# Peptides against a protein of PDB entry 3T7K: the designs that were tried, part 63

Target 1, 248 residues: chain A of PDB entry 3T7K
Amino acid sequence: KAEKILARFNELPNYDLKAVCTGCFHDGFNEVDIEILNQLGIKIFDNIKETDKLNCIFAPKILRTEKFLKSLSFEPLKFALKPEFIIDLLKQIHSKKDKLSQININLFDYEINGINESIISKTKLPTKVFERANIRCINLVNDIPGGVDTIGSVLKAHGIEKINVLRSKKCTFEDIIPNDVSKQENGGIFKYVLIVTKASQVKKFTKLINDRDKNETILIVEWNWCVESIFHLNVDFTSKKNVLYQKK

## One batch from the design tools (peptide; made by RFdiffusion4, then SolubleMPNN)

Design b2_p14_4_s2 (from b2_p14_4, 9 letters changed)
Fold by OpenDDE base, seed 4:
Structure b2_p14_4_s2 (fold): chain B 248 residues (1-248), chain A 14 residues (1-14)
Amino acid sequence: as target 1 above (248 residues)
Amino acid sequence: SKDEEIEKEINAEY
């Protein structure tokens, strides 16, 4: 059926998209439309797997979903597109107007606002955002909204190798892991990096660390610090935004 | 629920 529908076009584009969707297409696609998209080089996956070599995200806007956040870790993310790309594409293909010899849809017309070329270019870097920031091992409180598994998965996608989950009420200094990164000459490396949810946790962890490991560098941030870092594919250590405690 | 299948945004505050 898809072949018959597409036979009216003299040339079919190959978009070469391996995509996931977030905040759109919750009901999926019918079999015919999936086949049409496949013939156009558009493959949509339900979940993110590294083996699929995903290069595209469909979303109506920048979202804080797991899929969207992880899409910025694709190697590379080639396109971040609005769902209207697929909608308009399928609409054009299903149009009975015989006069369309070609599909005239440009991917660049459907870019998600705020995901610019600068962001896309950073996904071509050989390193991940937190790797570039010398953040390898982090401490994460167990009561984080969204859950430690989801948050941890996003952070790992962006280059954090080890996530230590802290039981906020019961943890001691011995439960806190150091960020084991070799000192680079010009980079402020924080020995302890923590993602927390409450001011009480800041007080607790700063006390525990300062009492037992004096003069060490500490970075305590909220989840929004990570999100902003991901959205920009850059860690700005000069910003105090979403930083709850910093000791250099 | 159909709503449970909706991918949730990860927010600092619920």
Scores: peptide ipSAE 0.293, ipTM 0.768, DockQ to the pose 0.205
Fold by OpenDDE base, seed 3:
Structure b2_p14_4_s2 (fold): chain B 248 residues (1-248), chain A 14 residues (1-14)
Amino acid sequence: as target 1 above (248 residues)
Amino acid sequence: SKDEEIEKEINAEY
């Protein structure tokens, strides 16, 4: 059926998209439309797997979903597109107007607002955002909204190797892991990096660390610090936004 | 097609 529909076009584009969707297409696509998209070089996956070599995200806007956040870790992310790309494409293809010899849909017309070429270009870097920031090992409180597994998965996608989950109420100094980046030459390394949810945790962890390891560097941030870093594919250590405690 | 679960945005409020 898809072949018959597409036969009216003299030339078919190959968009070369391996995509996931977030915040759109919850009901998926019918079999014919999937086949049409496949013939145009558009493959949509249900979940993110490294083996699929995903290069595209469909979303109506910048979202804080797991899929969207992880899409910025694609190697590279080639396109971040609005769902209207697919909608308009399928509409054009299903149009009964006989005179369409070519599909006239440009990917660049459907870019998600706020995901510009500067962001896309950073996904071509050989390192991940937190790797570039010399953040390898972090401490994450167990009561974080969204759950440690989801948040941990996003953070790992962006170059954090080890996530230590802290039981905030029972945690001692010995439970806190250092950010072991001793082999990295770049300045601005924090020995202790923590993601917390409450001011009381800041007070607790700063006390624990300072009482036992008085002269060490500490970075305590909110989840929003991570999100902003991901959205920009850059860690700005000059910004105090979403930083709860910093000791250099 | 499988109905995809509506993903929630990961929001942390303090």
Scores: peptide ipSAE 0.296, ipTM 0.767, DockQ to the pose 0.168; fails the geometry check
Fold by OpenDDE base, seed 1:
Structure b2_p14_4_s2 (fold): chain B 248 residues (1-248), chain A 14 residues (1-14)
Amino acid sequence: as target 1 above (248 residues)
Amino acid sequence: SKDEEIEKEINAEY
């Protein structure tokens, strides 16, 4: 069926998209439309797997979904597109107007607002955002909204190797792991990195660390610090936004 | 009931 529909076009574009969708296309696509998209080099996956070599995200806007956040870790993310790309494409293909010899849809017309070339270019870097920031091991409170597994998965996708989950009410100093990055002499490496949700946790962890490991560097942030770092594919250590405690 | 895993934004309440 798809072949018959596409036969009216003299030339078919190959978009070369391996995509996931977030915040759109909840009902999926019918079999004919999936086949059409496949013939145009557009493959949509239900879930993110590294083996699929995903290069595209469909979303109506920047979202804080697991899929959207992880899409910024693609190697590279080639395109971040609005769902209207697919909608308009399928509309043109199903149009009975005999005069369309070619599909005239440009990917660049459907870019998600706020995901610019500067962001896309950073996904071509050989390192992940937190790797570049010398953040390898973090401490995460167990009561974080969204859950430690989901948040942990996003953070790992962005270069964090080890996530230590802290039982915020019961943890001691011995439960806190250091950010074991080889001390480059001149690098502002934080020995302790923590993601917390409450001011009481800041007070607790700062006390525990300062009492037992004096004069060490500490970074305590909220989840939004991580999100902003992901959205920009850059950690800005000059910004105090979403930083709850910092000791250099 | 296919629990439509309504893809939730992580901490979007801000």
Scores: peptide ipSAE 0.301, ipTM 0.773, DockQ to the pose 0.186
Fold by OpenDDE base, seed 5:
Structure b2_p14_4_s2 (fold): chain B 248 residues (1-248), chain A 14 residues (1-14)
Amino acid sequence: as target 1 above (248 residues)
Amino acid sequence: SKDEEIEKEINAEY
């Protein structure tokens, strides 16, 4: 069926998209439309796997979903597109009107607002955002909204190697892991990096660390600090936004 | 479902 529908076009574009969707196309696509998209070089995957070499995200806007946050770790993210790209493409293909010799859909007309060339260019860097920030090992409280697995997966996609989950009510100093980064000559390395959800946790962890490891560097942030860092593909250590405690 | 969880926005609220 797809071949018959596409046979009316003299030439078919190859968009070369390996994509996931978030915040759109919850019901998926019918078999004919999937085959049409495949013939146009558009492959949509249900989940993110490194082996699939994903290069595209479909979303109506910037979202704080796992898929969207992880898409900014693609190597590279080539396109971040609105779902209207697929909708308009399929509408044009299914249109019975005049012999369109060519498909006239431009990818650049469907860019997600706020994902600009500056963001796309940073996805071509050889390092991940937290790797560039010298954040290798973090401590994450177990009561974080969204769950430690989901948040941990996003953070790992962006270069954090080790995530230590802290049981906030029961943890001791010995449960807190250091950020084991080799002393680079240039850049503030925080020995302890923690993501917390409550002011009481800030008080607890600062006390535990300062009582046992005096004068060490500490960074305590909320999840929004990580999200903002991901959305910008840059960690701004000069900003106090979403930083709950900092000792240099 | 596991898929529904993936589509949710991850927000930490104090």
Scores: peptide ipSAE 0.276, ipTM 0.757, DockQ to the pose 0.199

Design b2_p14_4_s3 (from b2_p14_4, 8 letters changed)
Fold by OpenDDE base, seed 3:
Structure b2_p14_4_s3 (fold): chain B 248 residues (1-248), chain A 14 residues (1-14)
Amino acid sequence: as target 1 above (248 residues)
Amino acid sequence: SEDKKKEEEINADY
């Protein structure tokens, strides 16, 4: 059925998209439309798997979903597109107007606002955002909204190797892991990096660390610090936004 | 039909 529909076009584009969707297409696509998209080089996956070599995200806007956040870790992310790309494409294809010899849909017309070429270009870097920031090991409080598994998965996708989950009420100094980046020559390495949710945790962890390891560098941030870093694919250590405590 | 849990935004200040 898809072949018959597409037969009216003299030339078919190959978009070469391996995509996931977030915040759109909850009901999926019918079999015919999936086949049409496949013939145009558009493959949509339900979940993110590294083996699929995903290069595209469909979303109506920048979202803080797991999929969207992880899409910025694709190697590279080629396109971040609005769902209207698919909608308009399928509309054009299903149009009964006989005179369409070509599909006239340009990917660049459907870019998600706020995901520009500068962001896309950073996904081509050989390193991940937190790797570039010399953040390898972090401490994450167990009571973080969204859950440690989801947040941890996003952080790992962006180059954090080890996530230590802290039981905030029972945690001692010995439970806090150092950010072991001893081999990196670049200044600005924090020995202790923590993601927390409450001011009381800041007070607790700063005390624990400073009492036992007085001269060490500490970075305590909110989840929003991570999100902003991901959205920009850059860690700005000059910004105090979402930083709860910093000791250099 | 597994109710595909609507993807939620993680800690979005609503």
Scores: peptide ipSAE 0.390, ipTM 0.806, DockQ to the pose 0.183
Fold by OpenDDE base, seed 1:
Structure b2_p14_4_s3 (fold): chain B 248 residues (1-248), chain A 14 residues (1-14)
Amino acid sequence: as target 1 above (248 residues)
Amino acid sequence: SEDKKKEEEINADY
């Protein structure tokens, strides 16, 4: 069926998209439309797997979904597109207007607002955002909204190797792991990095660390600090936004 | 009916 529909076009584009969708296409696509998209070099996956070499995300806007956040870790993310790309493409293909010899849909017309070339270019870097920031091991409170597994998965996708989950009410200093990055002499490396949700946790962890490991560097942030770092594919250590405690 | 886990935004202040 798809072949018959596409036979009216003299030339078919190859978009070379391996994509996931977030915040759109909840009902999926019918078999004919999936076949059409496949013939145009558009493959849509249900879930993110590294083996699929995903290069595209469909979303109506920047979202804080697991899929959207992880899409910024693709190697590279080639395109971040609005769902209207698929909608308009399928509309043109299903149109009975005999005069369309070619599909005239440009990917660049459907870019998600706020995901610009500067962001896309950073996904071509050989390192992940937190790797570049010398953040390898973090401490995460167990009561974080969204859950430690989901948040941990996003953070790992962006270069954090080890996530230590802290039982915020019961943890001691010995439960806190250091950010074990080889001390480059001149690099602002934080020995302790923590993601917390409450001011009481800041007070607790700062006390525990300062009492036992004096004069060490500490970075305590909220989840939004991580999100902003991901959205920009850059950690801005000059910003105090979403930083709850910092000791250099 | 595979409960398509509603894709949730992580800690989005609505």
Scores: peptide ipSAE 0.390, ipTM 0.805, DockQ to the pose 0.183
Fold by OpenDDE base, seed 4:
Structure b2_p14_4_s3 (fold): chain B 248 residues (1-248), chain A 14 residues (1-14)
Amino acid sequence: as target 1 above (248 residues)
Amino acid sequence: SEDKKKEEEINADY
């Protein structure tokens, strides 16, 4: 059926998209439309797997979903597109107007606002955002909204190798892991990096660390610090935004 | 029918 529908076109584009969707197409696609998309080089996956070599995200806007956040870790992310790309594409293909010899849809017309070429270019870097920031091992409080598994999965996608989950009420200094990164000459490396949710946790962890490991560098941030870092594919250590405590 | 968990935004201040 898809072949018959596409036979009216003299040439079919190959978009070469391996995509996931977030915040759109919750009901999926019918079999015919999936086959049409496949013939156009558009493959949509339900979940993110590294083996699928995903290069595209469909979303109506920048979202804080797991899929969207992880899409910025694709190697590379080639396109971040609005769902209207698929909608308009399928609409054009299903149109009975015989006069369309070619599919005239440009991917660049459907870019998600705020995901610019600068962001896309950074996904071509050989390193992940937190790797570039010398953040390898982090401490994450167990009461983080969204859950430690989801948050941890996003952070790992962006180059954090080890996530230590802290039981905020019961943890001691011995439960806090150092960020084991070799001192690069010019980069402020924080020995302890923590993601927390409450001011009380800041007080607790700063006390525990300062009492037991004096003069060490500490970075305590909110989840929003990570999100902003991901959205920009850059860690700005000069910004105090979403930083709860910093000791250099 | 596995209720496709609506993709939730993580820690979005609603």
Scores: peptide ipSAE 0.391, ipTM 0.806, DockQ to the pose 0.185
Fold by OpenDDE base, seed 5:
Structure b2_p14_4_s3 (fold): chain B 248 residues (1-248), chain A 14 residues (1-14)
Amino acid sequence: as target 1 above (248 residues)
Amino acid sequence: SEDKKKEEEINADY
C-alpha cells in the first residue's frame, strides 16, 4: 500500500532520521504511515537505546521529559523537530490533488523553538555536559520527584558515571561519595556534589560533611540546576540559580 | 491494554 502511494513521486527524499517522540504522537502511527516514513528514511523508535544511533527528537516544544532531556545527549542531535513535520509530510503524500512530482517539505521549517544551532553544535562535542564540568560522581536523595531511576538515567546520559542514592533520613557521612575526578589544574572540582529537594537536607548534608571532612568543596543543587545545564549543554558555575549551597 | 505510561515532565513546576 505504501509503495503504491509513493509511486506517484518521481523522487523520494531520504531524510535520514532516527527519531523518538515526546509530548506528541501518543497513539503512534498506522502501519501504512510507518512504512511511508521508513521509505523516506524516517525511523521512529519507542525508546532511546544507544545502539540505535538516534539523531532526532519530535516534540511540540522544549519539554522536561526523560526523552527530551536525553535527546540533548545524542551524538549528535541533528534535528529537533515539531510534530507538524510528520503531519504535513503525510498530508502531502496522501493528498489526491496535483501530480506533485516531488515532496516539498523542508526540515528546517519545523525546528523546535529554543533548540538553535548553538545547542545542536554542542551535541557534536566529544564530551558530555557534566563530564566537561568535572562532575563524575554525584549524590542523589531518594525522595526526589520523578524518581532516582529516571533522573539517574538522564544524568548518566549526560556524562555522570556514578549516582549514589542517599536515604535522606538515615544517611550518615559514610554514605556520601566523593566526586572522584583527577585534579585537573584549571577547573573548580567539587569534592562533594549533591542533588537535594529540601532545605532540611542542605542543613543535614552540610553538617555531616563539614564535621567529618572540614574545608572540602561542596556543591548542593536542585534538580533544576541539572535541567538548566542540560538545556544549555553548559554548566555555569558563576550562576547561583538553583544552587542551594556552595563551598569553594 | 498496558496503560502506555504517559510521558511526564520531570519536576516541572506546574
Scores: peptide ipSAE 0.391, ipTM 0.807, DockQ to the pose 0.184

Design b2_p14_4_s4 (from b2_p14_4, 8 letters changed)
Fold by OpenDDE base, seed 4:
Structure b2_p14_4_s4 (fold): chain B 248 residues (1-248), chain A 14 residues (1-14)
Amino acid sequence: as target 1 above (248 residues)
Amino acid sequence: EEDEKKEKEINAEK
């Protein structure tokens, strides 16, 4: 059926998209539309798997979903597109107006606001955002909204190798892991990096660390610090935004 | 009813 629909076009574009959707297309696509998209080089996956070599995200806007956050870790992310790209594409293809010899849809017209070329270019870097920031091992409180598994998965996608989950009420100093990164000459490496949810946790962890490992560097942030770092594909250590405690 | 886990934003400000 898809072949018959597409036969009216003299040339078909190959978009070369391997995509996931977030915040759109919850009901999926019918079999014919999937086949059409596949013939146009657009493959939509239900879930993110590294083996699929995903290069595209469909979303109405910047979202804080697991899929959206992970899409910024694609190698590279080629396109972050609004769902209207697919909608308009399928609409044009299903149009019975005989006069369309070509599909006239440009991917660049459907870019998600706030995902610019600067962000896309950073996804071509050989390193992940937290790797570049010398953050390899982090401590994550167990009561974080969204859950440690989801958040941990996002953080790992962005270059954090080890996530230590802290039981906030019961943890001791011995439960806190250091960020084991070789000292680069010019970059302030934080020995302890923690993601927390409450001011009481800041007080607890700062006390535990300062009492047992005096004069060490500490970074305590909220989840939004990670999100902003991901959205910009850059860690800004000069910003105090979403930083709850910092000791250099 | 497989509650299609509506993709939730992680720590979206209420």
Scores: peptide ipSAE 0.330, ipTM 0.766, DockQ to the pose 0.190
Fold by OpenDDE base, seed 2:
Structure b2_p14_4_s4 (fold): chain B 248 residues (1-248), chain A 14 residues (1-14)
Amino acid sequence: as target 1 above (248 residues)
Amino acid sequence: EEDEKKEKEINAEK
């Protein structure tokens, strides 16, 4: 069926998209539309796997979903597109009235607001955002909303190698792992990086660390600090936003 | 009814 529908076009674009969707297309696509999209070089996957070499995300806007956050770690993310791209494309293809000999849809017209060329360009960098920030090992409290597995998976996608889950009520100093990074001269390295949910945890962890390792650098942040860093593909150490405690 | 696990935003600001 798809071939017959597409036969009216003299030339077909190859969009070369390997995509996931988030916040859109919950009901999926019918078999004919999937076949049409595949013939146009658009392949949609249900889940993110490294083996699929994903390069595109479909979403109505910037979202804090696992898929959206991970899409910014694609190598590269070529396009972050609104679902209207697919909608308009399929509409044009199914239209019997359009005397159009060719599909005239430009990917750039469907860019997600706030995911600009500057963000896209950073996904071409050889390093991940937290790798560039010298954050390799972090401590994550076990009571974090969203769950340690989901959050941990996002953080790993963005270059954090080791995630230590802290049992906030039972943890001791010995349970806290250092951020083991080679001292490069020009970057502020925090020995202890922690993601916490409440002020009582800040008090607890600062006390534990300062009592046992008094002169070391500490960064305690909220999850939103990580999210903002991901959305900008840059860690701004000058910002106090979402930073609960910092010792340089 | 397969509860289509609606993808949830992680700590979306209310």
Scores: peptide ipSAE 0.330, ipTM 0.767, DockQ to the pose 0.187
Fold by OpenDDE base, seed 1:
Structure b2_p14_4_s4 (fold): chain B 248 residues (1-248), chain A 14 residues (1-14)
Amino acid sequence: as target 1 above (248 residues)
Amino acid sequence: EEDEKKEKEINAEK
């Protein structure tokens, strides 16, 4: 069926997209449309797997979904597109207007607002955003909204190697892990990095660390600090936004 | 009913 539909076109584009969808296409696609998309070099996957070499995301806008956040870790993310690309593409293909010799849809017309070339270019870097920021090991409170597994998975996709989950009410200093990054002499490396949800946790952890390791560097942030860092593919240590405590 | 786990935004600002 798909071949017959596409046979009216003299030339078919190859978009070379390996994509996931987030915040759109909840009902999926029918078999014919999937085959059409496949013939155009568009493969849509249900889940993110590293082996699939995903290079595209479909979303209506910037979202804080696991898929969207992880898509910015693709190597590279080539395209971040609005779902209207697929909608318009399929609409053009199913159109009975005899005179369409070519599919005339440009991917660049469907870019997600706020995902620009500067962001896309950073996905070509050999390192991940938190790796570049010298954040390898973090402490995460167990009561974080979204859950430690989901958040942990996103953070790992972005270069955090070790996530230590802290039982906020019961943890001691010995439960807090250091950010074990080889001391480059000149780099502002934080020995302790923590993601917390409450001001009471800031007070607790700052006290625990300062009482036992008083001269060490501490960074305590909200989850939004991580999200902003991901959305920009850059950690801005000059910004105080979403930073709850910092000791240099 | 496979509760189609609606993708949730993680700590989306209300």
Scores: peptide ipSAE 0.332, ipTM 0.767, DockQ to the pose 0.187
Fold by OpenDDE base, seed 5:
Structure b2_p14_4_s4 (fold): chain B 248 residues (1-248), chain A 14 residues (1-14)
Amino acid sequence: as target 1 above (248 residues)
Amino acid sequence: EEDEKKEKEINAEK
């Protein structure tokens, strides 16, 4: 069926998209439309796997979904597109108008607002955002909304190697892991990096660390600090936004 | 009941 539908076009574009969808196409696609998209070089995957070399995301806007946050770790993210690209493409292909010799849809007309060339260019960097920020090992509280697995997976996609989950009510100083980064000459390395949800946790962890490991560098942030860092593909250590405690 | 795991935004500001 797909071949017969596409046979009316003299030339078919090859978009070379390996994509995931987030916040759109929850019901998926019918078999004919999947085959049409495949013939146009558009492959849609259900889940993010490193082996698939994903280069595209479909979303209606910037979202804080796991898929969207991870898409900014693609190597590179070539396109971040609105679902209307697929909708308009399929609509054009299924249209009975005899005179369409060519598919006339430009990918650039469907860019997600706020994902600009500056963001796309940063996905071509050889390092991940938290790797560039000298954040290798973090402590994450177990009561974080969204769950430690999902948040941990996003953080790992962005260059955090080790995630230590802290049981906020029961943890001791010995449960807190240092950010073991080789002494790079330039940027302020925080020995302890923690993501917390409550002011009470800030008080607890600052006390535990300062009582046992005096004068060490501490960074305690909210999850939103990580999200903003991901959305910008840059960590701004000069910003106090979403920073709950900082000791240099 | 296939709980359609609606993709949730992680800590979306209310």
Scores: peptide ipSAE 0.331, ipTM 0.767, DockQ to the pose 0.188

